Peptides against a protein of PDB entry 4DOW. Designs and how they scored, part 49

Target 1, 157 residues: chain A of PDB entry 4DOW
Amino acid sequence: TFSWVGRPLPNRKQFQQMYREICMKINDGSEIHIKVGQFVLIQGEDNKKPYVAKLIELFQNGAEVPPKKCARVQWFVRFLEIPVSKRHLLGRSPPAQEIFWYDCSDWDNKINVETIIGPVQVVALAPEEVIPVDQKSEETLFVKLSWNKKDFAPLPP

## One batch from the design tools (peptide; made by RFdiffusion4, then SolubleMPNN)

Design b2_p15_8_s4 (from b2_p15_8, 7 letters changed)
Fold by OpenDDE base, seed 2:
Structure b2_p15_8_s4 (fold): chain B 157 residues (1-157), chain A 15 residues (1-15)
Amino acid sequence: as target 1 above (157 residues)
Amino acid sequence: SLKEDIEKIVENFKK
């Protein structure tokens, strides 16, 4: 179950009410608050692994009947989601915790909030920085580069 | 717990 937290933000869009925060109720009865700017895991298609996304906007889509709780996101991509023929462009074998900023507009960046699995920690690193693989960072994903379907590019911290 | 659930999801994500 998802519910808005707080009052809607001032917005001139006729059919959209924007929010800063949404509450996700988990099976055990606990609640998770997710805010714009945080990173989340999004349910993959079928049995595919979850996607990683940064929340850009949270809004109620009044153009739909009934109105739906939605989000606009910035997508990230996993190395194994990159075509095999392009993976060599990275020039290294990335650790499993590394993801890439998806610098393309061909993916729909609008999602239903119900596809959100939960929050995830994403840390930006400089290309020369080593990704830590200790227990403290076990739950953390790291991003160094962007991917635009053509090549990898440095992503400033 | 939430932490445990997230850990499981992340681990599944990485593998």
Scores: peptide ipSAE 0.131, ipTM 0.748, DockQ to the pose 0.049; fails the geometry check
Fold by OpenDDE base, seed 3:
Order: structure tokens, then sequence, then C-alpha cells
Structure b2_p15_8_s4 (fold): chain B 157 residues (1-157), chain A 15 residues (1-15)
């Protein structure tokens, strides 16, 4: 179950009520609040691994009947989601914890909040920084580069 | 718990 937290934020988008925070509540009563700017895991297709996304906007889409609770996200991609023919462009074998900022607009950035599995920690690193392998970083994902379907590049400033 | 479930998902994600 998902419910908005707080009152709608001011915005200029017709038919959209924007929010800063949403509450994810499980049937057993457990709940967690997720805010714009945080990272989440999104349900994968056909039992595939979940997607990673940064929440950019939380909004209720009033153009739909009934209104839908939605989010706009910045997608991240795993190395294995990159075409085999392009992977060599990275020039290294990334650890499993590394993800890449998806710098393309061809993928729908709008999701239903019901697809959110839960929050996840994502840490941005400089290219020269080593991804930690210790216990503290075990449940953390790391991003150093962007991927725009053509090449890898430094993260946008 | 939700926390435990998320931890398991993240672990599987990295496999």
Amino acid sequence: as target 1 above (157 residues)
Amino acid sequence: SLKEDIEKIVENFKK
C-alpha cells in the first residue's frame, strides 16, 4: 500500500499533484517513507533483476481516471543490461555493485509507485575511487559513469 | 520485515 505523505507541493504541471514523500506500507504493518531524491529498486520484468532508479518526482496523475500514484525517475543500468557489443568500451570488468547512470530519454521515466520494491543506497564515486568491498558496502550500489547507448562518460556535474 | 526483505533483494541483485 502506498499513500502520500504531506500536502501537495506547488507546481506548474496541469493535472499533476506533486509530493515530496510517499509511504510504503506492508500488510504486516511495517512501513517506510521514501522521498524525492532517494534511490529505489523497481520491479523487474519477467522475474528479472530489479531496476535501480533515483526518484525525481512523486506525483498523482490526475489526467487518469482514477488518478494514479506515479513517479518520474532517473534510471540506472547494470553492466549486463548493456549490449554485449558495447561492454568493451568500459575498458574494465566492473564489480557487481557498480551501476551506470542511464543518459538517454528513450526509456519511459514514468513509473507506477506500485512497482517500487523498496529503497536502496546508491553512492556516487569519482572514477579513481575504489569501490569498497567491506561489509559496510555490501548492500550499497555505486555509480561512477553514465551510459548513453554510445559510450561511457563521467557523471554529469 | 521490510528491511530484511530489501537486504535479500539487494544481495540477489549483486549475484
Scores: peptide ipSAE 0.162, ipTM 0.769, DockQ to the pose 0.049; fails the geometry check
Fold by OpenDDE base, seed 4:
Structure b2_p15_8_s4 (fold): chain B 157 residues (1-157), chain A 15 residues (1-15)
Amino acid sequence: as target 1 above (157 residues)
Amino acid sequence: SLKEDIEKIVENFKK
């Protein structure tokens, strides 16, 4: 179950109410608060691994019937989601914890909040920085580069 | 707990 936290933010969109924070209620009764700017895991297709996304907007879409709780996201991709023929362009074998900023507009960046599995920690690193492999960073994902379906590049500013 | 479930998902994500 998902519910809005706080008052809607001022906006000029006729059929949308924007929010800063949403509450995710778990089956055991506990609650997790997720805010704009945080990273989340999104349910994958069938039995596939979940997607990683950064929350850009949280909004209720009143144009839909019934109204839907939605989010706009920035997508990330895993190395194994990149076509086999293009993986060599990275020039290295990435660790399992590395993900890539998806720098394309061909993916729908609007999701239903019900597809959110939960929050996840993502840390941006400079290309020259080493990805930590110690126990403290075991549950953390890291991003150094973007992928635009043609090549890898530094992260957008 | 949800935290434990998320940790398991992240672990499977890396495999």
Scores: peptide ipSAE 0.139, ipTM 0.758, DockQ to the pose 0.050; fails the geometry check
Fold by OpenDDE base, seed 1:
Structure b2_p15_8_s4 (fold): chain B 157 residues (1-157), chain A 15 residues (1-15)
Amino acid sequence: as target 1 above (157 residues)
Amino acid sequence: SLKEDIEKIVENFKK
């Protein structure tokens, strides 16, 4: 179950009410609060591995009947989701914890909040920084580069 | 706990 936290933010988008925070109620009755700017895991298609996304906007879409709780996200992609023929462009074998900023607009960046599995920690690193693989960092994902379906590049500002 | 649940999800993600 998902519910809005706080009052709607002022915006000029027709049929939309924007929010800063949403509450996710889990099975044991506990509540998890997720805010704009945080990272989340999104349910994969056909029981595949979850997707990673950064929450850009949280909004109720009043254009639908009934209204839907939605989010606009920035997608990330896993190395194994990149076509085999293009993986060599990275020039290295990335650790499993590395993800890439998806720098394309061909993916729908609007999701239903019900597809959110939970929050996840994502840390941006400079290319020269080493990705830690110790026990303390096992729950953290790291991003150094973007992927635009043609090549890898430095992260967007 | 929530932390343990997230850790399990991330572990599954990395595999």
Scores: peptide ipSAE 0.165, ipTM 0.769, DockQ to the pose 0.047; fails the geometry check

## One batch from the design tools (peptide; made by RFdiffusion4, then SolubleMPNN)

Design b2_p16_1_s1 (from b2_p16_1, 9 letters changed)
Fold by OpenDDE base, seed 2:
Structure b2_p16_1_s1 (fold): chain B 157 residues (1-157), chain A 16 residues (1-16)
Amino acid sequence: as target 1 above (157 residues)
Amino acid sequence: SELEKKRKELFESSFK
């Protein structure tokens, strides 16, 4: 289950209440607090790795009945999400921990918070920096480049 | 989910 933490932030959007933090209660009863600006794993398709996203906005959508807890996100893509025909454009075989900033606006960036699996650590690196490979690829992810459906590009510092 | 379908569809349609 998910519940808002703190008071709603001031905003002028009709039917929306914005929040800075949400509480995720997991199966064992423990709670995980997730804040705007943090990175999360989003439920993917069956037998697929979770999506990776950065939380931009947390809000309750009162236009829906009943109201829904939602988030706006910045999407990342895993290498294996990129079409096979375009993967060669990277010019290298990335480690499993590498993700790419999705630099397009064609994707819907609104999600239901129920699709959030949990937080994940994402670290931005310079292109020349070596990714420290861990046993668990989902423990820490690394981003060096963006993907805009056409090519890979360096992220601005 | 609908999000997954839309995300996948939009992504694939960008190259086809």
Scores: peptide ipSAE 0.165, ipTM 0.775, DockQ to the pose 0.082
Fold by OpenDDE base, seed 5:
Order: sequence, then structure tokens, then C-alpha cells
Structure b2_p16_1_s1 (fold): chain B 157 residues (1-157), chain A 16 residues (1-16)
Amino acid sequence: as target 1 above (157 residues)
Amino acid sequence: SELEKKRKELFESSFK
């Protein structure tokens, strides 16, 4: 169950009420609050790792019937999501914790909030920084580079 | 889901 937290933000977009925060109620009754700017895991295909995204906007889409709670996101990609024929462009074997900023606008970046599995920690690193690989940081994802379907490019931390 | 299908199709089609 998802519910808005707070009042709608000042907004002039037709049919869209924008919010800063949403509450995710999980099975045990506990609540997780997720805000714009945070990173989330999005439901992936069966037997596949979830997608990673940064929340850019939270909004209720009044153009749909019934209105849907939606989010606009910035996508990340896992290395294994990149086509096999392009993976060599990285020039190294990345750790499992590395993700890449998807620097293209061709993907639909609107999601239903119901596809959100939960929050995730994403840390930006400089290319020369070492990604820590230990049990304590196993669930933390790291981003150094962007991927634009053609090549990888550095992202500043 | 529709998102997964669209995301996958758009991604793969860009390389074909």
C-alpha cells in the first residue's frame, strides 16, 4: 500500500499533483517513507535482479482513470543489463555492486509506485576510487560511470 | 509488466 505524505506541492502541470514523499506500507504493517531524490529498487522480470532508479518526481496522474500514483525516475543499469556485445567497452570486469547511470531519454521514465520494492543505497564514486566489496556494504550500490548505449563516460562523485 | 516490456524493447531495439 502506498499513500502520499504531506500536501501536494505547488504545481502547474495539468492533471498531475506532485508530492515530495510517499509512504510504503509493507506486509508487517511497518512503513517506509521514500522521498524525491532517493534511490529505489524497481520490480524486474521474474528471476532477474530488480532495476535501480533515482526518484525525480512523485505525482498522482489524474489523466488516468482511476488516478495512479506515479514516479518519474532516472534509470540506472546493471552491467548484465548492457548488451553482451557492448560490455567489452568497459574494459574491466565490474563488481556486482557497480551500476551505471543511464544517459539516454529513450526509456520510459514513468513508473507506477507499486513497482517500487524498496529503497536502496547508491554511492557515487570517482573512477579511480575502489568499490568496497565486503559483507557490510554488500547491499550498497556504486556508480562511477554513465552508459549512453554507445560508450561509458565518467561521472563525478 | 508494461514498464519492463517497454524498457527492454527500447533498450534492445537501439542496438539492432
Scores: peptide ipSAE 0.151, ipTM 0.766, DockQ to the pose 0.082
Fold by OpenDDE base, seed 1:
Structure b2_p16_1_s1 (fold): chain B 157 residues (1-157), chain A 16 residues (1-16)
Amino acid sequence: as target 1 above (157 residues)
Amino acid sequence: SELEKKRKELFESSFK
């Protein structure tokens, strides 16, 4: 169950009511609060790791019937999501904790909040920094580069 | 899910 936290933010978009924070109530009755700007895991396909995204907007879409709780996100991609023919462009074998900033506008960035599994920690690193690979967990993900369907590049400023 | 299908289709089509 998802519910809005706080008062709606002023905006100009008709039928869209903006929010800063949403509450996710999980099965044991506890609650997790997620805010704009945080990173989340999005439900993926069976036998696949969840998608990773940064929340840009939280809004209720009144244009839909019935209204839906939605989010706009900045997508990240896992290395295994990149086509096999392009993976060699990285020039190295990334650790499992590395993700890449998806630098394209052709991918739909609107989601329903019910697809959110939960929050995740994402840390941006400089290209020369070493990813501290935790052998016992992958709770923290790291991003150094962007992917624009053609090549890898330094992170957007 | 609907999101999985749409995301996958959009991503794969962008490389073809």
Scores: peptide ipSAE 0.174, ipTM 0.796, DockQ to the pose 0.087
Fold by OpenDDE base, seed 4:
Order: sequence, then C-alpha cells, then structure tokens
Structure b2_p16_1_s1 (fold): chain B 157 residues (1-157), chain A 16 residues (1-16)
Amino acid sequence: as target 1 above (157 residues)
Amino acid sequence: SELEKKRKELFESSFK
C-alpha cells in the first residue's frame, strides 16, 4: 500500500498533483518513506534481478481513471541487461554490484509506484575508485559510468 | 508488465 506524505507541491500540470514523499506500507505493518531523489528497486521479470532507478518525480495522475500514483525515474541498467555483443566495450569484468546510468530517452520513464519493491543504496564513484565487494556492502550498488546503447561514458553531471 | 516489456523491447531492438 502506498500513500502520499505531505501536501502537494506547486504544479502547473492540469491533471497531476506532485509530491515530494510517499509512504510504502510493508506486510508487517511497518512503513518506509521514499522521497524524490532516492534510489529504488523496481519489480523486474521473473527470475531476474529488480531494475534500479532514481526517483525524479512523484505524482498522482488524475487523467487516469481511477487516478494512479506514479513516478518518473532515471533508469539504471545492470551489466547483464546490456546486450552480450556490447559488453566487451566496458573493457573489464564489473562486479555484480556495478550498475550504469542509462543515458537514453527511448525508455518510458513513468512507473506505477506499486512496482517499487523498496529503496536501495546507490553510490556514485570515480572511475579509479574500487567497488567494495563484501558482506557489508552486498546490498549497495555502485555507478561509475553511463550507457547510451552504443558505448560507455562518464556519468552525466 | 507492460513497462518491462516496452523497456526490454526498446533496448534490445536497438541492436538488431
């Protein structure tokens, strides 16, 4: 169950109410608050790891009937999501914890908040920084580069 | 989901 936290933000869009924070209620009754700017795991395909995204906007879409709680996201991709024929362009074997900023606009960046599994920690690193791979960091993801379907590149500013 | 399908198709089709 998802519910808005706080008052709607000032918005010029006719049928959308924007919010800064949403509350996710878990099965045990506990609540997790997720804010714009945080990173989340999105439900993926069966037997595959969840997608990773950064929340850039939270809004209720009043144009839909019934209204839907939605988010706009910046997508990340896991290495194994990249086509096999292009993986060599990285020039190295990345650890499982590495993800890449998806630098394309061809993907729909609108999601239903119900697809959110929960928050995740994403840490941006410089290319020369080593990604720690230990039990304490197993749940932390790291990003060094972007992927634009053609090549890897430095992260966007 | 529809999003997953679209996301995957758009990504993979760009390399074919």
Scores: peptide ipSAE 0.143, ipTM 0.763, DockQ to the pose 0.079

Design b2_p16_1_s2 (from b2_p16_1, 7 letters changed)
Fold by OpenDDE base, seed 1:
Structure b2_p16_1_s2 (fold): chain B 157 residues (1-157), chain A 16 residues (1-16)
Amino acid sequence: as target 1 above (157 residues)
Amino acid sequence: SELEEKRKKLFSSSFL
C-alpha cells in the first residue's frame, strides 16, 4: 500500500499533483518512506534482478480514471542488460554491484509506484575509485559510467 | 507487465 506524505508541491500541470515523499506500507505493518532524489529497486520479471532507478518526480496522475500514483525516474542499467555484442566496450568484467547511468532521454520515464520494491543505496564513484566487494557493502550499488546504447562514458555531472 | 513493456521499448534498440 502506497500513500502520499505531506502537502502537494506547487504545480501548473493540469492533471498532476506532485509530492516530495511517499509512504510504502509493507507486510509486517511497518512503513518505509521514500523521497524524490532517492534510489529504488523496481520489480522486474520473476527470473530477473530488480531494476534500479533514481526518483525524479512523484505525482498523482489525475488524467487517468481512477487517478494513479506514479513516479518519473532516471534509469540505471545492469551489466547483463547491455547487449552481449557491446559488453566488451567496457574493457573489464564489472563486479556485481556496479550499475550504469542510462544516458538516453525518453518521454516515457513514468512508472507506477506499486512496482517499487523498496529503497536502495547507490554511490557514485570516480573512475579511479575501487568498488568494495566486502559483505558489509553488498547491499550497496555503485556507478562510475553511463551507457547511451552505443558506448560507455564518464558519469554525467 | 506494463513495466516490462516500457522497459522493452526503452532498451530494445540497444540490441539492434
Scores: peptide ipSAE 0.317, ipTM 0.820, DockQ to the pose 0.081
Fold by OpenDDE base, seed 4:
Structure b2_p16_1_s2 (fold): chain B 157 residues (1-157), chain A 16 residues (1-16)
Amino acid sequence: as target 1 above (157 residues)
Amino acid sequence: SELEEKRKKLFSSSFL
């Protein structure tokens, strides 16, 4: 169950109400608050790791009946989502915790909030920084590079 | 799901 937190933000979009924060009700009765700018895991297919995204906008889509709670996201890509024929372009074997900033405009960046599993920690690193692989950082994901379907590149500033 | 179909167009590889 998802519910908006706070009042709608001012905007001029006719059928959209924007919010800064959403509340996710978990099965045990506890609540998790997720805000714009945070990173989330999004449900994938069965027996696959979830997708990773950064929340850009939270909005209610009033053009749908009934209105839907939606998000606009910046996608990340896991190494195994990159075509096999292109993986060699990285020039190294990445650790399981590494993800890549998807730097293309050929995608739909709108999702239903119901696909959100929960928050996740994503840390941006410089190329020379070492990705921790110890037990303490096992749940943290790291990003060094972008992927634009052609090659890997440094993260945008 | 609808999202999965959208993602499959860009990322057809399976990952675990």
Scores: peptide ipSAE 0.309, ipTM 0.802, DockQ to the pose 0.092
Fold by OpenDDE base, seed 3:
Structure b2_p16_1_s2 (fold): chain B 157 residues (1-157), chain A 16 residues (1-16)
Amino acid sequence: as target 1 above (157 residues)
Amino acid sequence: SELEEKRKKLFSSSFL
């Protein structure tokens, strides 16, 4: 169950109510609050790892009946999502914790908040920095590069 | 799902 936290924010978009924060209630009754700017895991297909995204906007879509709670996201991609024929362009075998900033402007970046599994920690690193791999930090994801369907590049500013 | 269809447009392969 998802519910808005706080009052709607001013925005320029018709039929949309913008919010800063959403509350996710889980099975045991506890609550997780997720804010714009945080990183989340998005439900993938069965037997697939979840997708990773940064929340850019949280909004209620009033054009739908009933209104839907939605998010606009910046996608990340996992290495195994990259076509096999292009993976060699990285020039190395990335650790499982590495993800890539998806840098294509033609993507559909809207999701239903019901697809959110929960928050995740994403840390930006310089290309020369080593990704720590240990049991204590195994749930932290790291991003060094972007992927634009053609090649890898340094992270956008 | 709708999300999967969107993501499949971005990438030709799945991941485990």
Scores: peptide ipSAE 0.312, ipTM 0.803, DockQ to the pose 0.093
Fold by OpenDDE base, seed 2:
Structure b2_p16_1_s2 (fold): chain B 157 residues (1-157), chain A 16 residues (1-16)
Amino acid sequence: as target 1 above (157 residues)
Amino acid sequence: SELEEKRKKLFSSSFL
C-alpha cells in the first residue's frame, strides 16, 4: 500500500499532482518513506533481478480512473540487461553490484509506484575507485559509467 | 506487465 506524504507541490498540470514523498506500507505493517531523489528497486517479472532507478518525480495521475500513483524515474541498467554482443565493450567483468546509468532518450520513464519494492543505496564512484564488493550482499549498488546502447562512458561529475 | 514490456523494448536480453 502506498500513500502520499505531505501536501502536494505547486503544479499547473491539470491532471497531475506532485509530491515529495510517499509512504510504502509493507507486509509486516511497517512503513518506509521514499522521497524524490532516492534510489529504488523495481519489481521485474519471472524472478528477474529487480530493476534499479532514481526517483525524479512522484505524482498522482488524475487522468486515469481511478487516479494512479506514479513516478518518473531515471533508469539504471544491470550488466546482464545489456545485450551479450555489447558486453565486451566494457573491457572488464564487472562485479554484480555494478550498475550503469542509462543515457538514452528513448525510454519510457513512468512507472506505477506499486512496482517499487523498496529503497536501495546507490553510490557513484570514479572509474579508478575499487568497488567494495560483497558477494553475500547486494544491498549497495555502485555506478561508474553510463550506457547509451552504443558504448560505455564515464559519468559526468 | 506493462513495466516489463517497456523494459523489453529497451533491452532484448533478460536476466535473473
Scores: peptide ipSAE 0.311, ipTM 0.801, DockQ to the pose 0.093

Design b2_p16_1_s3 (from b2_p16_1, 10 letters changed)
Fold by OpenDDE base, seed 3:
Structure b2_p16_1_s3 (fold): chain B 157 residues (1-157), chain A 16 residues (1-16)
Amino acid sequence: as target 1 above (157 residues)
Amino acid sequence: SELEKRRKELFSSSFK
């Protein structure tokens, strides 16, 4: 169950009410609040690992019938989501914790909030920083580079 | 929970 937290933010978009925060009620009855700017896990295909995304906008879309609670996201991709023929361009074997900023517009960045599994921690690192592989980073994903379907590049500012 | 399950799965080598 998802519900808006707080009052709608001022915006000029017709049929849309924007919000800063959404509340996710999980199975045990507890509540998790997720805000714009945080990272989330998005439900993937059957038995596949979830997608990783950064929330950039939360809104209710009144143009839909019935109105839907939606989000706009910045996608991240896992190494295994990158075509096999292009993986060599990374020049290294990344740890499982590494994800890449998806720098393409071909993916729909609008999602239904009901596809959100929950929050996840994503940490941006400089290229020279080592991705830690320890117990403390067990539930943390790391991003160093972007992927634009052609090559890897430094993260955007 | 499903969230805990998915979080644990994130760090395996396989995408599926």
Scores: peptide ipSAE 0.184, ipTM 0.776, DockQ to the pose 0.039
Fold by OpenDDE base, seed 4:
Structure b2_p16_1_s3 (fold): chain B 157 residues (1-157), chain A 16 residues (1-16)
Amino acid sequence: as target 1 above (157 residues)
Amino acid sequence: SELEKRRKELFSSSFK
């Protein structure tokens, strides 16, 4: 179950109400609050691993009947989601914790909030920074580069 | 929890 937190933000978009925060009620009855700018896991296909995304906007879409709670996201991709023939372009073997900023417009960036599994920690690093491999960073994802289907590049500013 | 299960899957080395 998802519900909006706070009042809608001022906006001029017809049929849309913008929000900063949403509340997710999980199976045990506890609640998790998720805000714009945070990172989340998005449900994958059946037994497939979840997707990783950054929340850009939270909004109610009044153009749908009934109105839907939606989000606009920035997608990330894991190394194993990149075609095998292109993986060599990275020039190194990344740790399992590394993800890449998806710099391509072919993926729909609007999702239903029902597909959100929960929050996840993502840390941006400079190219020269080392990705920690220890128990403290076990559940943290790291991003250094973008992927645009052609090559890897530095992160967008 | 389901979230913890998904996190564990995410950090494995298996293909998606």
Scores: peptide ipSAE 0.114, ipTM 0.734, DockQ to the pose 0.040
Fold by OpenDDE base, seed 5:
Order: sequence, then C-alpha cells, then structure tokens
Structure b2_p16_1_s3 (fold): chain B 157 residues (1-157), chain A 16 residues (1-16)
Amino acid sequence: as target 1 above (157 residues)
Amino acid sequence: SELEKRRKELFSSSFK
C-alpha cells in the first residue's frame, strides 16, 4: 500500500499532482517513507532481478481512471544487464556492487509506485576510487560510469 | 523479508 505524504507541490503539469514523499506500508504493518532523490529497487520483469533507479518525480496521474500513483526515475543498469557483445568495453571485471548510470532515453522512465520494492543505498565514486568490499558496505551499490548503449563514460564530478 | 531477499539477489553473480 502506497500513500502520499504531505500536500501536492506547486506545478503546472496537466492532470498531475506532484509530491515530495510517499509512504510505503509493508507486510508487517510498518511504514517506509521514500522521497524524491532517493534510490529504490524496482521489481524486475518475468522474475528477473530488481532494477535500480533514482526517484526524480513522484506524481499522481489524473489522466488515468482511477488515478495512478506514479514516479519518474533515472535508471541504472548492472553489468550483466549490458549486452554480452559490449561488456568488453569496460576493460575490467566489475564487482557485483557496481552499477552504471543509464544515459539513454529509450527506456520508459515512468513507473507505477507499486513496482517499488524498497530503498537502496547508492554511492557515486570517482573513477580512481576503489569500491569498498567489506561488511559495512555489502549492501551498498556504487556508480562510477554511465552507459549509453554504445560505450562507458565517466560520471561528471 | 522481501526487501532482504531482493538485496541478496542484487549482489549475486548471475543476473537472471
């Protein structure tokens, strides 16, 4: 169950009410609040592993009947989501914790909030920084590069 | 929890 937190933000988009925060009620009755700007896990298709995304916008889509709670996201991809024929372009074997900023507009960046599994921690690193492999960071994802379906590129500092 | 399960899946070597 998802519910809006707070009042709609000022906006001029037709049929859309914008919000800063949404509340996710989980099975045990507890609640998790997720805000714009945070990173989340999104349900994978066909029992695939979850996707990683950054929340850009939270909005109620009034164009649908009934209105839908939606989000606009920035996608990330994991190495194994990249086509096999292109993986060599990275020039290294990345750790499982590394993800890549998806720099392409071919993916639909609108989701239903019901597909949100929960929050996840994502940390941006400079190319020269080492990805920590310790107990403290075992559930943290790290991003150094973007992927645009053609090549990898450093993230802006 | 479901979240813990999904997190475990994220850090496995296989995408599937």
Scores: peptide ipSAE 0.179, ipTM 0.772, DockQ to the pose 0.040; fails the geometry check
Fold by OpenDDE base, seed 2:
Structure b2_p16_1_s3 (fold): chain B 157 residues (1-157), chain A 16 residues (1-16)
Amino acid sequence: as target 1 above (157 residues)
Amino acid sequence: SELEKRRKELFSSSFK
């Protein structure tokens, strides 16, 4: 169950109410609050790792009937999501904790909040920095590079 | 889901 936290933010969009924070109530009854700017795991296919994204906007889409709680996100890509034929362009075998900033304008950045599994920690590192060892790869992810469907590139400072 | 379909198509997802 997802519910908005706080009052709607001012906006001029006809069918949207924007919010800064949403509350996710999980199975045990506890609540997790997620804010714009945080990173989240998003439900992937069965038996596959979840997607990773940064929340850019939280909004209720009043154009739908009934209204839907939605988010706009910045996508990250896991290494194994990159086409096999292009993976060699990285020039190394990345650790499981590494993800890549998707740097294309062709993405559909809208999701339903119901697809959010929960928050995740994403840490930006310089290319030369070593990724800390963590046996729980889903707890802390690291990003050094962007992927634009053609090549990898350093993240801007 | 529709999201899965879109991501699979767009990102050529093949990870487990």
Scores: peptide ipSAE 0.308, ipTM 0.788, DockQ to the pose 0.124

Design b2_p16_1_s4 (from b2_p16_1, 8 letters changed)
Fold by OpenDDE base, seed 3:
Structure b2_p16_1_s4 (fold): chain B 157 residues (1-157), chain A 16 residues (1-16)
Amino acid sequence: as target 1 above (157 residues)
Amino acid sequence: SELYEKYKKLFESTFL
C-alpha cells in the first residue's frame, strides 16, 4: 500500500498534485518512506531483474480515471541491459554493482508507484575511483558513466 | 519482515 506523506507541493500542472514523499506500507504494518531524490528498485517486466531509478517527481495524476499515484524517474541501466554488440565499448568488465546513467528519452520515465520494490543506495564515483566491493558496500550500487545507446560517457553534471 | 527478506534476497540475486 502506498500513501502520500505531507501536503502537496506548489505546482502549475493541470490535474497533478506533487509530493515530496511517499509511504510504502508492508503487510506486517511496517513502513518505508521514500523521497524525491532517492533511488529505488522498480519491478522488472515479466519477472525480469529489477530496474534502477532515481525519483525525480512524485505526483497524483488526476487526469487518469481512477487517479494514479505516479513517479517521474531518471533511469539507470545494468550492464546486461545494454545490447551485447555495444558492451565492448566500455573496455572493461564491470562489477555487478555498477550501473549506468541512462541518457536517452526513448524510455517512458513515468511509472506507477506500485512498481516500486524498495529503496536502494546509489553512489556516484569519479572514473578513477575504485568501486569498493566489500562488506560495507554490500547493498550499494555505483555509477561512473552514462549510456546514451551509442557510447559510454562521463556522468551528466 | 518477510517482505524485507524477500527484497534483500532479490537485491542479492541481482547485484551480488
Scores: peptide ipSAE 0.288, ipTM 0.833, DockQ to the pose 0.034
Fold by OpenDDE base, seed 2:
Structure b2_p16_1_s4 (fold): chain B 157 residues (1-157), chain A 16 residues (1-16)
Amino acid sequence: as target 1 above (157 residues)
Amino acid sequence: SELYEKYKKLFESTFL
């Protein structure tokens, strides 16, 4: 289950209550708190592999009946999510831990929080920086570039 | 937690 943590932020938009944090609680009573600005894995359709997203907003959508707990996200893509015909544009074989800032508007950036699988660590690196491969970095994803469905580019500011 | 283990396994299967 998902529940809001803390008081709602000051009203900005009609039918939308904003929050800073949400609690994910499972049947055994354990819980994970996720905050705006953190990165999460989102349930995906592609072989049930998750998408990666940064949480930009957490909000309750009061326009729906019943109200829905939602998030607005910045999407990232895995290399294997990029069409085969375009992968060569990277000019290198990326490590499995590398993801790319999705610089397109064709994806709906609103999600239902129930699609959140869990948190994930994402670290931005300069293009020249080497992705560390050790035990500590095992569960860390790294982003150096953006992908706009046409080409790779430096990260957005 | 069970949730953590579940997501961890999914992460590993996806990125490792």
Scores: peptide ipSAE 0.172, ipTM 0.786, DockQ to the pose 0.035
Fold by OpenDDE base, seed 4:
Structure b2_p16_1_s4 (fold): chain B 157 residues (1-157), chain A 16 residues (1-16)
Amino acid sequence: as target 1 above (157 residues)
Amino acid sequence: SELYEKYKKLFESTFL
């Protein structure tokens, strides 16, 4: 179950009410709060591994009947989601915890909030910084570069 | 919670 936290933000867009925070309530009664700006795992399609996304907006879409709780996201890609023929362009073998800022507009950036699995920690690093691989970092993902379907590049500002 | 356990397993299988 998903429910909005707080009052709608000021917004002039017709049929869209924007929010800062959403609450995920699970079967055992526990609650997880997720805010705009946080990173989440999104359900994959047909047994595919989850996607990683940053929440940019949380909004109720009143254009649908019934209204749908939605999010607008910035996508990230895992190394294994990059075509095999282009992986060599990275010039190194990344750790499993490295993800890449997806710098393309060909993916729909609107999702239904029910596809959110849960929050995840993502840390941005400079290209020269070493990705730590120790016990305390096992639950953290790292991003250093963007991927635009052609090549890798420094992270956008 | 059931969701937490599922999430943990999914995270481990995806990134570790």
Scores: peptide ipSAE 0.258, ipTM 0.824, DockQ to the pose 0.035
Fold by OpenDDE base, seed 1:
Structure b2_p16_1_s4 (fold): chain B 157 residues (1-157), chain A 16 residues (1-16)
Amino acid sequence: as target 1 above (157 residues)
Amino acid sequence: SELYEKYKKLFESTFL
């Protein structure tokens, strides 16, 4: 179950109410609060692994009947999601914890909040910084570069 | 917590 937290934010978009935070209630009755700007895991299709995304907007879409609780996200991709023929462009073998900023508009960035599995920690690093792979960073993902379906590039500002 | 362990297992199955 998902419910809005706090008051709706000012918004000029017709049929939309924007929010800063949403509450996810899980089966055992516990609650997780997720805010705009945080990173989440999104359900994959079929038996595919979850997607990684940054929440950029939380909104209720009043144009639908009944209204839908939605989010806009910035997608990230795993190295193995990049076509085999293009992987050599990275010039290295990335660790499993590295993800890439998806710099392309061909994938819809609107989701239903019901597809959110839970939060995840993502840390941006400079290209020259070493990705720490130890016990302290075991549950942390790292991003250095973007992928635009043609090449890798430094992270967008 | 139980919730932490669930997410830890999910993370491990996805990225490790």
Scores: peptide ipSAE 0.161, ipTM 0.772, DockQ to the pose 0.031

